# Ledger of designs, part 22: peptides against a protein of PDB entry 6B4E

Target 1, 295 residues: chain A of PDB entry 6B4E
Amino acid sequence: TNFDKISKMFWHYKDKIAQIKQDIVLPIKKADVNVRNLLSRHKRKINPKFGQLTNSNQQLFKIQNELTQLINDTKGDSLAYHWILNFIAKAVVHQAETEVRVKPESALPLGKLTLYLLVQFPELQELFMARLVKKCPFVIGFTCEIDTEKGRQNMGWKRNNENKWEDNTSYDERMGGILSLFAIITRLQLPQEFITTTSHPFPIALSWHILARICNTPLNLITNTHFVILGSWWDAAAVQFLQAYGNQASKLLILIGEELTSRMAEKKYVGAARLRILLEAWQNNNMESFPEMSP

## One batch from the design tools (peptide; aimed at target 1 L252 E259)

Design b2_p14_8_s1 (made by RFdiffusion4, then SolubleMPNN; from b2_p14_8, 6 letters changed)
Fold by OpenDDE base, seed 2:
Structure b2_p14_8_s1 (fold): chain B 295 residues (1-295), chain A 14 residues (1-14)
Amino acid sequence: as target 1 above (295 residues)
Amino acid sequence: SFEETLKELEEWYS
């Protein structure tokens, strides 16, 4: 693991967030009133769509089509197009922070929708990844110290209006929700219409990177959150990960589930205990995955 | 060991 490379990647996306603000968000405020009105209407129509997802593929396809049409309506204006995609990126991540955190299996329909949009609208990919890394740097296996304000900020910690940090449970749950979504995306197959013409934008290899980079993280930087997100990843993608990489996947799962948890046993992290339970379930031939969606 | 396994996995993936 090259941590310098990971750090550079992290800061690349942090810079991208700043660039998005300067080149997309701020300029649209000065755009033609008709454009602003269009985007306002579209925003209102798009935002509820993510909450309308169910375990139904039929419902998913309906929403995909509706969003596709709404996004296509903006393609005549490059700035408007990028603005709406950035809005979608933010909305998807927000949905992960709020809904997926409390109902992890909801990551599946959300992930399917997101993957479809990422392929259908390639310009969404960098916008989405930048938002993911900003909110949850674990998606690229980045970790830094959190004993400083800047460190906490870099790791996606939020402050309230009173400048108080969010509680540990809230942070853990948010990170878990976001990571669940990303994990799902990495293990999903491309939609049938794209599978022969397009490469997967965030393939299963990125899950490998997450696990390996966490395993290589200095132990003094490992927190309960690391184990929480590993557990979230496990629920979301472990079965498919094993299918993809076979014996090598098994070794890595043992590494996180057995070895890493053992090394941190003295900390008595609740997240680590859960991960250990997941490992044991797997060892007993009881590894579970999210249920497949209905037709 | 943990480190050896991790190195093996990284080499395999590369």
Scores: peptide ipSAE 0.408, ipTM 0.926, DockQ to the pose 0.853
OpenDDE base, seeds 1, 3, 4, 5: peptide ipSAE 0.399, 0.391, 0.399, 0.395; ipTM 0.924, 0.922, 0.925, 0.924

Design b2_p14_8_s3 (made by RFdiffusion4, then SolubleMPNN; from b2_p14_8, 6 letters changed)
Fold by OpenDDE base, seed 3:
Structure b2_p14_8_s3 (fold): chain B 295 residues (1-295), chain A 14 residues (1-14)
Amino acid sequence: as target 1 above (295 residues)
Amino acid sequence: SFEETLQELEEWYS
């Protein structure tokens, strides 16, 4: 694992966030009133749709079509188009922080929708990844110390209006929700209409990177959160990961589930205990995946 | 060992 490379990736996306603010978000505030009104209307129509997802493919396709139309309406103005995509990127991640956090299986319809949009609108890919890395650096396997304010900020910790850090449980759950979404995206197949013409923007290989990079992380930087997000990833993608990489996947799952948890046993992390339960379930031929969506 | 297994996996994936 090349940690210098990972660090460069992390800061690349941090810079991207700053660029987005400077080049997209702030300029729109000075844009023509008609453009601002258009975007305001579209924002109001788009935002509720992510919460309207269910376990129904029919409902998914309906929402996909509606969003596609709304996004296409902005293509006449490049700035407006990028603004609406950035809004969508933020909204999707927010949905992961709120809904997926409390209902992990909701990551499946959200992930399918997101993957569709990422392929349909390629400009969304960098915007979405930048937002993911900002909110949850674990998606690229980045870890730093959290003993400083800057370190906590880099790892996506939030402060409230009273300048108080969020509690550990809240942080863990948010990270788990975001990671669940990303894991789902990496293990989903492209929609049938794109499978022969487009490469997967965030393939299953990125899941491999997450696991491998965490395994290579210095032990003094490993926290309960690492095990929480590994458990979230496991629920979301372990079955498909095994299908993709076979015996080598199995070795990596044992490495995180047995060996890494054992190395950190003295910490008595709750997340590690859960991961061991997942490992044991797998060993008993009872590895579960999220239920498939209905027609 | 943990390190040996991880090294093996990295070599395989590369």
Scores: peptide ipSAE 0.458, ipTM 0.932, DockQ to the pose 0.869
OpenDDE base, seeds 1, 2, 4, 5: peptide ipSAE 0.332, 0.444, 0.439, 0.445; ipTM 0.867, 0.929, 0.929, 0.929; seed 1 fails the geometry check

Design b2_p14_8_s4 (made by RFdiffusion4, then SolubleMPNN; from b2_p14_8, 7 letters changed)
Fold by OpenDDE base, seed 3:
Structure b2_p14_8_s4 (fold): chain B 295 residues (1-295), chain A 14 residues (1-14)
Amino acid sequence: as target 1 above (295 residues)
Amino acid sequence: SFDETLKELEEWYS
């Protein structure tokens, strides 16, 4: 694992966030009133749709079509188009932080919707990845120390208006929610209409990178959060990961579930305990996946 | 061992 490369990737996306603010978010505030009104209306229509997802494919397709139409309405103005995509990127990640956090299986319909949009609107890909890395650096296997304020900020920790850090449980759950979404996206097949015409923007190989990079992370930087997000990833993608990489996948699952947890046993991390339970379930031929969506 | 397995996996997917 080349940690210098990972660090460069991390800061690339941090720079991208700054660029988005300067080139998209701030300029739109000075745009024509008609453009601002259009975007305001579209924002109000788009925002609730992510919460309207259910375990129904029929409902998913309905929302996909509605969002597609709303996004297409902005293509006449490049700035407006990029603004609405950036809004969607933020909204999807926010949904992961709130709903997926408490209901992990909701990542499946959200992931399907997101993957569809990423393929349908390629410009969303960099915007979405930048937001993911900002909120949850674990998606690229980046880890730094959290003993400093800057370190905590880099790892996605939030402060409230009173300058108080969020509690550990809140942080763990948010990271788990975001990673669940990303894991789902990596293991989903492209929609049938795209499978022969385009490559997967965030393929299952990115899940491999997450696991391998965490295993290579210096032990002094490993926290309970690492095990929490590994557990979230496991629930979301372990079955499909095994299907994709076979015996090599098994080795990596054993590495995180048995070896990494054992190395950190003295810390008595709750997340590690859960991961061991997942490992044991797999060893007993009882690995579970999220239920498939209904027609 | 952990280190040997990790090295093997890195060589495999790199």
Scores: peptide ipSAE 0.280, ipTM 0.883, DockQ to the pose 0.905
OpenDDE base, seeds 1, 2, 4, 5: peptide ipSAE 0.204, 0.204, 0.292, 0.256; ipTM 0.825, 0.826, 0.885, 0.875; seeds 1, 2, 4 fail the geometry check

## One batch from the design tools (peptide; aimed at target 1 W208 R213 G246)

Design b2_p15_1_s1 (made by RFdiffusion4, then SolubleMPNN; its pose is not in this set)
Fold by OpenDDE base, seed 4:
Structure b2_p15_1_s1 (fold): chain B 295 residues (1-295), chain A 15 residues (1-15)
Amino acid sequence: as target 1 above (295 residues)
Amino acid sequence: SSKEEAAQKALEESK
């Protein structure tokens, strides 16, 4: 694992966030009143759509179509188009932070919707990835120390209005929610209409990178959060990961489930205990996945 | 297998 490369990637996306603010968000504030009104209306229509997802593919397709129309309405103005995509990127990640964290299986419909949008609107890909990395650096296997304020900030820790850090449980759950969404996206097949014409923008190989990079992370940087997000990833993607990589996947699952947890046993991390339970379930041929969506 | 080769490649790329 080349940690310098990972660090460069991390900072690339951090810089991208700053660029988005400068080139997309701020300019819209000075845009024509008609454009601003359009975007305000679209924002209000788009925002509730993510919460309207269910375990129904029919409902998913309805929402996909509605969002597609709303986004297409902005294509006549490049700035407006990029603004609405950035809004969607933020909204999707926010949904992961709030809903997926408490109901992990909701990552499946959200992930399907997101993957569709990422393929349908390629400009969303960099906007979305930048938001993911900012909020949850684990999506690229980035880890730094959290003993400093800057380290915590880099790892996506939030402060409240009183400048107090969020509690560990809140952080862990939030990271788990975001990682669940990303894991789902990586293991989903492209929609049928894109399979022959488009490559997967965030393929299953990115899940491999997450696991491998965490396994290679210096042990002094490994926290409970690492095990929490690995557990979240496991629930979201382990079955499909095994299908994709076979014996090599099995080896990597053993590395995270047995070897990494054993090396950190003295810490008695709750997340590690859960991951061992998942490993044991797999060893007993009881590996579970999220339920499939209805037609 | 082809999938194992792909996995090995992904591992190398992840280093």
Scores: peptide ipSAE 0.028, ipTM 0.746, DockQ to the pose 0.917; fails the geometry check
OpenDDE base, seeds 1, 2, 3, 5: peptide ipSAE 0.028, 0.024, 0.022, 0.028; ipTM 0.742, 0.639, 0.687, 0.740; seeds 1, 2, 3, 5 fail the geometry check

Design b2_p15_1_s2 (made by RFdiffusion4, then SolubleMPNN; its pose is not in this set)
Fold by OpenDDE base, seed 5:
Structure b2_p15_1_s2 (fold): chain B 295 residues (1-295), chain A 15 residues (1-15)
Amino acid sequence: as target 1 above (295 residues)
Amino acid sequence: SAKEQAAQQALAASQ
């Protein structure tokens, strides 16, 4: 694993977030009143859509169509178009932080919606990835120390208005929610209408990168959060990962489930204990996946 | 370990 490359990628997306603020978010505040009113109306219509997802494909397709129309209405103004896509990127990640956090299986409909939008609107890809890396750097296998304020900020820790850090449980659950969404996206097939014309923007190989980069992370940087997000990834994608890579996937699952957990056994991490249970379930031919969506 | 090396090689090939 080339950690210099991973660090460069991390900082690229941090810089992209700053650029988005400067070039998209701030300029729109000075835009024409009609453009601002359009975006305000669209924001109000878009925001609840992500919470309206269910285990129904019919409901998913309805929401896809509604969002597609709302986004297309902004294409006449490039700044408005990029602003609405950046808003969507933020809203999807926020849904992962709040809903997927408490109901991991909700990542499936959210992931299907997100993948559709990423293919339908390619400009969303960079905006979404920048938001993911900012909020959960585990999606690219980046890890740094959290003993400093800067280190915690880089790893996506939040402070309240009183500059108090979030508690460890809240951080772990948020990271798990975001990673569950990303894991689902990586293991989904493209919608049939795109298979012949478009490559998958975030393929299953990115799940391989997450696992392998964590396995190569210096042990002194491994925390309970690493095991929590590995468990979240496992629930979301392990079955499909095994289907994609076969014996090579098995080796990597054993590496995270057995070897990494054993090396960290002295820490008694709750996330590591859960990951061992998932490994044991797999060894007993009881690997579970999220249920498929209804018609 | 041999497993870590295999994971690193596969990662290098996918990068």
Scores: peptide ipSAE 0.025, ipTM 0.610, DockQ to the pose 0.230
OpenDDE base, seeds 1, 2, 3, 4: peptide ipSAE 0.019, 0.018, 0.013, 0.018; ipTM 0.627, 0.628, 0.498, 0.631; seeds 1, 2, 4 fail the geometry check

Design b2_p15_1_s3 (made by RFdiffusion4, then SolubleMPNN; its pose is not in this set)
Fold by OpenDDE base, seed 2:
Structure b2_p15_1_s3 (fold): chain B 295 residues (1-295), chain A 15 residues (1-15)
Amino acid sequence: as target 1 above (295 residues)
Amino acid sequence: SAKEAAAKKAEEASK
């Protein structure tokens, strides 16, 4: 694992967030009133759509079509188009932080919707990845120290208005929710209409990178959160990961489930205990995936 | 370490 490359990637996306603010978010505030009004209306229509997802593919397709139309309405103005995509990127990640956090299986419909939008609107890809990395650096396998204020900020820790850090449980759950969404996206097949014409924007190889990079992370930087997000990843993608990479996948699952947990056993991390249970379930031929969506 | 070697092999296999 080349950590310098990972760090460069991390900072690239951090810079992208700053760029998005400067080039998209701030300029739109000075845009024509008609454009601002359009975007305000579209924002109000788009925002609830992510919460309207269910385990129904029919409902998914309906929402896909509605969002596609709303986004297409902005294409006449490049700034408006990029603004609405950035809004969507933020909204999707927020949904992962809130809903997927408490109901991990909700990542499946959200991931399907997101993947569809990422393919239909390629400009969403960089906006979405930048938001993901900002909120959950684990999606690219980045880790730094959290014993400093800057380190915590870089790892996506939040402070409240009183400058108090969020509690560990809240952080762990948020990271788990975001990573569950990303893991789902990486293991989903492209919709049938795109599978022959488009490459997957965030393929299963990115899940490999997450696991491998965490395995190579210095042990002094490994926290309970690492195990929590690995468990979230496991629930979301382990079955499909094994299908994709076979024996090589098995080796990597053993590395995270057995070797990494064993090396950190003295810490008694709750997340590590859960990951061990997932490993044992797999060893007993009881690996589960999220339920498939209804037709 | 054996772990790093395994992770490296895994990264290579993902290409």
Scores: peptide ipSAE 0.028, ipTM 0.686, DockQ to the pose 0.161
OpenDDE base, seeds 1, 3, 4, 5: peptide ipSAE 0.026, 0.026, 0.017, 0.026; ipTM 0.675, 0.664, 0.643, 0.677

Design b2_p15_1_s4 (made by RFdiffusion4, then SolubleMPNN; its pose is not in this set)
Fold by OpenDDE base, seed 1:
Structure b2_p15_1_s4 (fold): chain B 295 residues (1-295), chain A 15 residues (1-15)
Amino acid sequence: as target 1 above (295 residues)
Amino acid sequence: SEKEKAFQQALEASG
């Protein structure tokens, strides 16, 4: 694993966040009042849609169509269009941080919706990835030390209004929620209408990179969070990962589930214990996936 | 492939 390249990728997306603020978010505040009003109305219509997702494909398709129309309404103004896409990117990640963290299976409908939007509106891809990396660097297998304020910030730790760091459980759950969403996206098939015309923007290979990069991460940088997000990934994508890569997938799952957990046994990480349980369940032919959505 | 390379590196890191 080339960690220099990963670091460059990490900072690339950090720079993208700054660019988005400078080139999209701030300029729109000075835009024509009609444009601002349009965006305000659309924001109010778009934001509730993510919470309206259920385990129903029918509901998903309805929401997809509604969002598509709302986004298309902004295409006449490039700045407005990019602003709406950036808003959507933020909203999707926020939904992962809040809803998916407490109900991991909700990642499936959210992931399906997100993948559809990523393909339908390609400009969303960089906006979304930048937001993901900012909030959860684990999605690209980036890790740094968290013994410094800057290190914690880089790894997506939040502080409240009193400048107090969030508790470990909250951080772990948020990271798990975001990673679950990303994992789902990587293992989903493209919608039928796009299969012949478009390549998958975030394919299953990105899941491979997450696992491999974590395996190559210096052990002194491995934390409970690493195991938590690996467990989240496992629930979200392990079945499909095995289907995609077969024996090679098996080896990598054993590597994270057995070898990595064993090397960190002295730390007694709760996340590691859970990952071992997942490994053992798989070894006993009891690997589970999220339930499929209803029609 | 990139995945194979990554996998091999991961295996080496575990050994």
Scores: peptide ipSAE 0.027, ipTM 0.693, DockQ to the pose 0.146
OpenDDE base, seeds 2, 3, 4, 5: peptide ipSAE 0.022, 0.021, 0.024, 0.023; ipTM 0.638, 0.634, 0.651, 0.645

Design b2_p15_2 (made by RFdiffusion4)
Pose (drawn by RFdiffusion4):
Structure b2_p15_2 (pose): chain A 295 residues (1-295), chain P 15 residues (1-15)
Amino acid sequence: as target 1 above (295 residues)
Amino acid sequence: SFLPVPNTDDAPTVK
């Protein structure tokens, strides 16, 4: 892995976040009353819909239809359309760092909803990817030191209610939740409406990049967070990763489960212990996936 | 059958 190229990719998405603020978010303050009224009303109607998802496909379709109508209502104004898509991208990532953090299997319905919106409204793709990278750089394999305040900000750290950094557990759980959503998206087939006509925007090869880049990361930059996101990724996508790459995926899963954990054993990382358990469960023919969605 | 192994330096998400 050429980590200079990974850094260039990271800063490209960081620049995109700045461009979104300059060209989408700030100009909306100056939009006419019809646009402001529509966006104010629609953002209220959109916000709770992500938490109304369940394990039921019928409920997923209902929410997809409701959101499609609300988003289509904004297409008469390109700025309002891009603003509501940016709002949705932020809301989906926030849902991943809250609900998916507590209930990892909720990444499956949320991932299906997001993938559907990503192909129904393709302008969402760049907005969503930039948001993921800003909030969880592990999705592209970016890692930097966190000894400095700027390094902590680069890696997606947050502060609590007293300018102190959130504890390591809170950060690790958020990162696992966000990366779990992306991992579901990479291993989902497109919905039937699009599977016959469209290329998957974030395919399974992006999962290969995450694993390979963590395995190629200098060991002095590896933390408990790398093991936690790999465990979250495993729960969400290891079965389909093997279906895609076979013996090559097997070699990579062994590398992360046996070798990466062994080389960092002295650190006694909690996430490394869980990744070893996942490796052993697979070796005992008991690899799990999230239960498929109910009717 | 299985997919080929991708290059780890790929950047398909960046346009």

Design b2_p15_2_s1 (made by RFdiffusion4, then SolubleMPNN; from b2_p15_2, 10 letters changed)
Fold by OpenDDE base, seed 5:
Structure b2_p15_2_s1 (fold): chain B 295 residues (1-295), chain A 15 residues (1-15)
Amino acid sequence: as target 1 above (295 residues)
Amino acid sequence: SVLPLPDINSTDLIK
């Protein structure tokens, strides 16, 4: 693992966030009134769609079509198009922070929708990844110290209006929710209409990156959050990860579930205890996956 | 002890 490279990636996406504000968000404020009105209407129509997802593929396809139409309506104006995609990127991550954190299995329909949009609208990919890395650097295996304000900010910690940090539980749950979504995306197959013509934008190999990079992270930087997000990843993708990489996957699952938890046993992390339980369930041939969606 | 694993390299991901 080249941590310098990972750091460069992290800061690349931090810069991308600043660029998005400068080149997309702020300029649209000066756009033609008709464009602004269009985007306002579209924003209102798009925002509730993510909460309308269920375990139904029929409902998913309906929402996919509706969003596709709404996004296509903006393609006549490049700035408007990028603005609406950036809005979608933010909305998807927000849904992960709020709903997925409390109902992890909801990541499946959300992930399917997101993957469809990422392929259908390739310009969404960089916007989405930038938002993910900003909110949850774990998605690229980035970790830094959180003993400083800057370190906490870099790792996605939030402060309220009173300049107080969020509590540890809230942070852990948010990170788990976002990571669950990303994990699902990495393990999903492309929709049938794209599978022969397009490469997967965020393939299962990115799950390998997450696990390997965390395992290689200096132990003094490992926190309860690392184990929480590993547990979230496990629920979301472990079955498919094993299917993809076989024996190599098994080695990595043992490494995170047995070796990493053992090395950190003195900390008595709750997240580590849960991960150990997941490992033991797997060893007893009881590894579970999220239920498949209904027709 | 935890052994370091390589990051994704062309030869590292073998089934």
Scores: peptide ipSAE 0.035, ipTM 0.666, DockQ to the pose 0.115
OpenDDE base, seeds 1, 2, 3, 4: peptide ipSAE 0.028, 0.030, 0.035, 0.031; ipTM 0.669, 0.659, 0.638, 0.650; seed 3 fails the geometry check

Design b2_p15_2_s2 (made by RFdiffusion4, then SolubleMPNN; from b2_p15_2, 9 letters changed)
Fold by OpenDDE base, seed 5:
Structure b2_p15_2_s2 (fold): chain B 295 residues (1-295), chain A 15 residues (1-15)
Amino acid sequence: as target 1 above (295 residues)
Amino acid sequence: SVLPLPDVNDTSLIK
């Protein structure tokens, strides 16, 4: 694992967030009133769509079509188009932080919707990844110390209006929710209309990167959160990961489930205990996956 | 079929 490369990638996306604010978010405030009104209306229509997802593919396709139309309405103005995509990127991640954290299986319809949009609108890819890395650096296997304020900020910790850090449970759950979404995206097949013409923007290889990079992270930087997000990943993608990489996948699952948990046993992390249970369930041929969506 | 293995050098714990 090249940690310098990972760090450079992390800071690249941090810079991208700053660029988005300067080049997209702030300039739109000075745009023509008609453009601003259009975007305001579209924002109001788009925002509730993510909460309207269910375990139904029919409902998913309906939402996909509605969002596609709303986004296409902005293509006449490049700034407006990028603004609406950035809004969508933020909204998707927010949905992961709120809904997926409490109902992990909801990552499946959200992930399918997101993957469709990422392929349909390629400019969304960098905007979405930047938002993911900002809020959950684990998606690229980045870890730093959290003993400093800057370190906590880099790892996506939030402060409230009173400048108080969020509690550990809240942070763990948010990270788990975001990671669940990303894991689902990496293990999904492209929609049928794109499978022969487009490469997967966030393929299963990115799940491999997450696991491998965490396994190679210095032990003094490993926290309960690492095990929580690994457990979230496991629920979301372990079955498909095994299908994709076979014996090599098995080796990596053993590394995270057995070796990493064993090395950190003295910490008695709750997340590690859960991951051990998931490993044992797999060893007993009881690995579970999220249920498939209905027609 | 099994997909190509990414990051071949990152398959072990080196902590």
Scores: peptide ipSAE 0.028, ipTM 0.687, DockQ to the pose 0.229
OpenDDE base, seeds 1, 2, 3, 4: peptide ipSAE 0.026, 0.028, 0.025, 0.027; ipTM 0.686, 0.683, 0.685, 0.700

Design b2_p15_2_s3 (made by RFdiffusion4, then SolubleMPNN; from b2_p15_2, 9 letters changed)
Fold by OpenDDE base, seed 3:
Structure b2_p15_2_s3 (fold): chain B 295 residues (1-295), chain A 15 residues (1-15)
Amino acid sequence: as target 1 above (295 residues)
Amino acid sequence: SVLPLPDPNDTSLIK
């Protein structure tokens, strides 16, 4: 694990967020009134779509088609197109922070929708990754100290209007929700119409990176949040991860479930205790995955 | 401390 490279990647996406604000968000505020009106209408139509997802593939396909049409309506103006994609990136991550946080299995339909959009509209990929890294650096296995305000900010901690940090439980659950979504995306197969024509934009190898990088993170930087997001990842992707990498996957699951938890036992992290339970369930041939979606 | 990591391309057995 090269942590210098990971840090460079982290700061690359931080710079990308600043660039998005400068080159996409701010310019639209000065754009033609017709363009602004179009985008306002589209925003209102797009925003509720993510909350309309269910465990139904039929409903998923309906929403995919509706979003595709709405996005295509903006392609005549490059700035408008990128603005809509950036809005979608933000909305998807927000849905993970709110709905997936409280209902992890909802990551499956959301992940399927997101993967479809990422392939259908390739320009969404960098916008989405930048937003993910900003909100949840764990998606690339980045960790820094949180003893400073800047460190907490870098790790995605939020402050309220009174400049008070969010509580630990809220942060943990929010990170878990985002990581669940990303984990689902990495383990999903491409839609049938794309599987032979394009490569997966965020493949299962990125899940390997998350686990490996956390295992190699200095122990003094490991927190309860690390174990919470590992548990979220486990629920979302462990079955498919084992299918992809076989015995090597098993070794890595044992490293996070047994070795990492043991090394941090003195901290008595609640997230670590849950991860131990997941490990034990697997050892008893009871590893669970999210239920498949209905037609 | 760094944990020994498996190689995703290694076919060795689990210890």
Scores: peptide ipSAE 0.292, ipTM 0.815, DockQ to the pose 0.059
OpenDDE base, seeds 1, 2, 4, 5: peptide ipSAE 0.022, 0.022, 0.023, 0.075; ipTM 0.634, 0.629, 0.648, 0.761

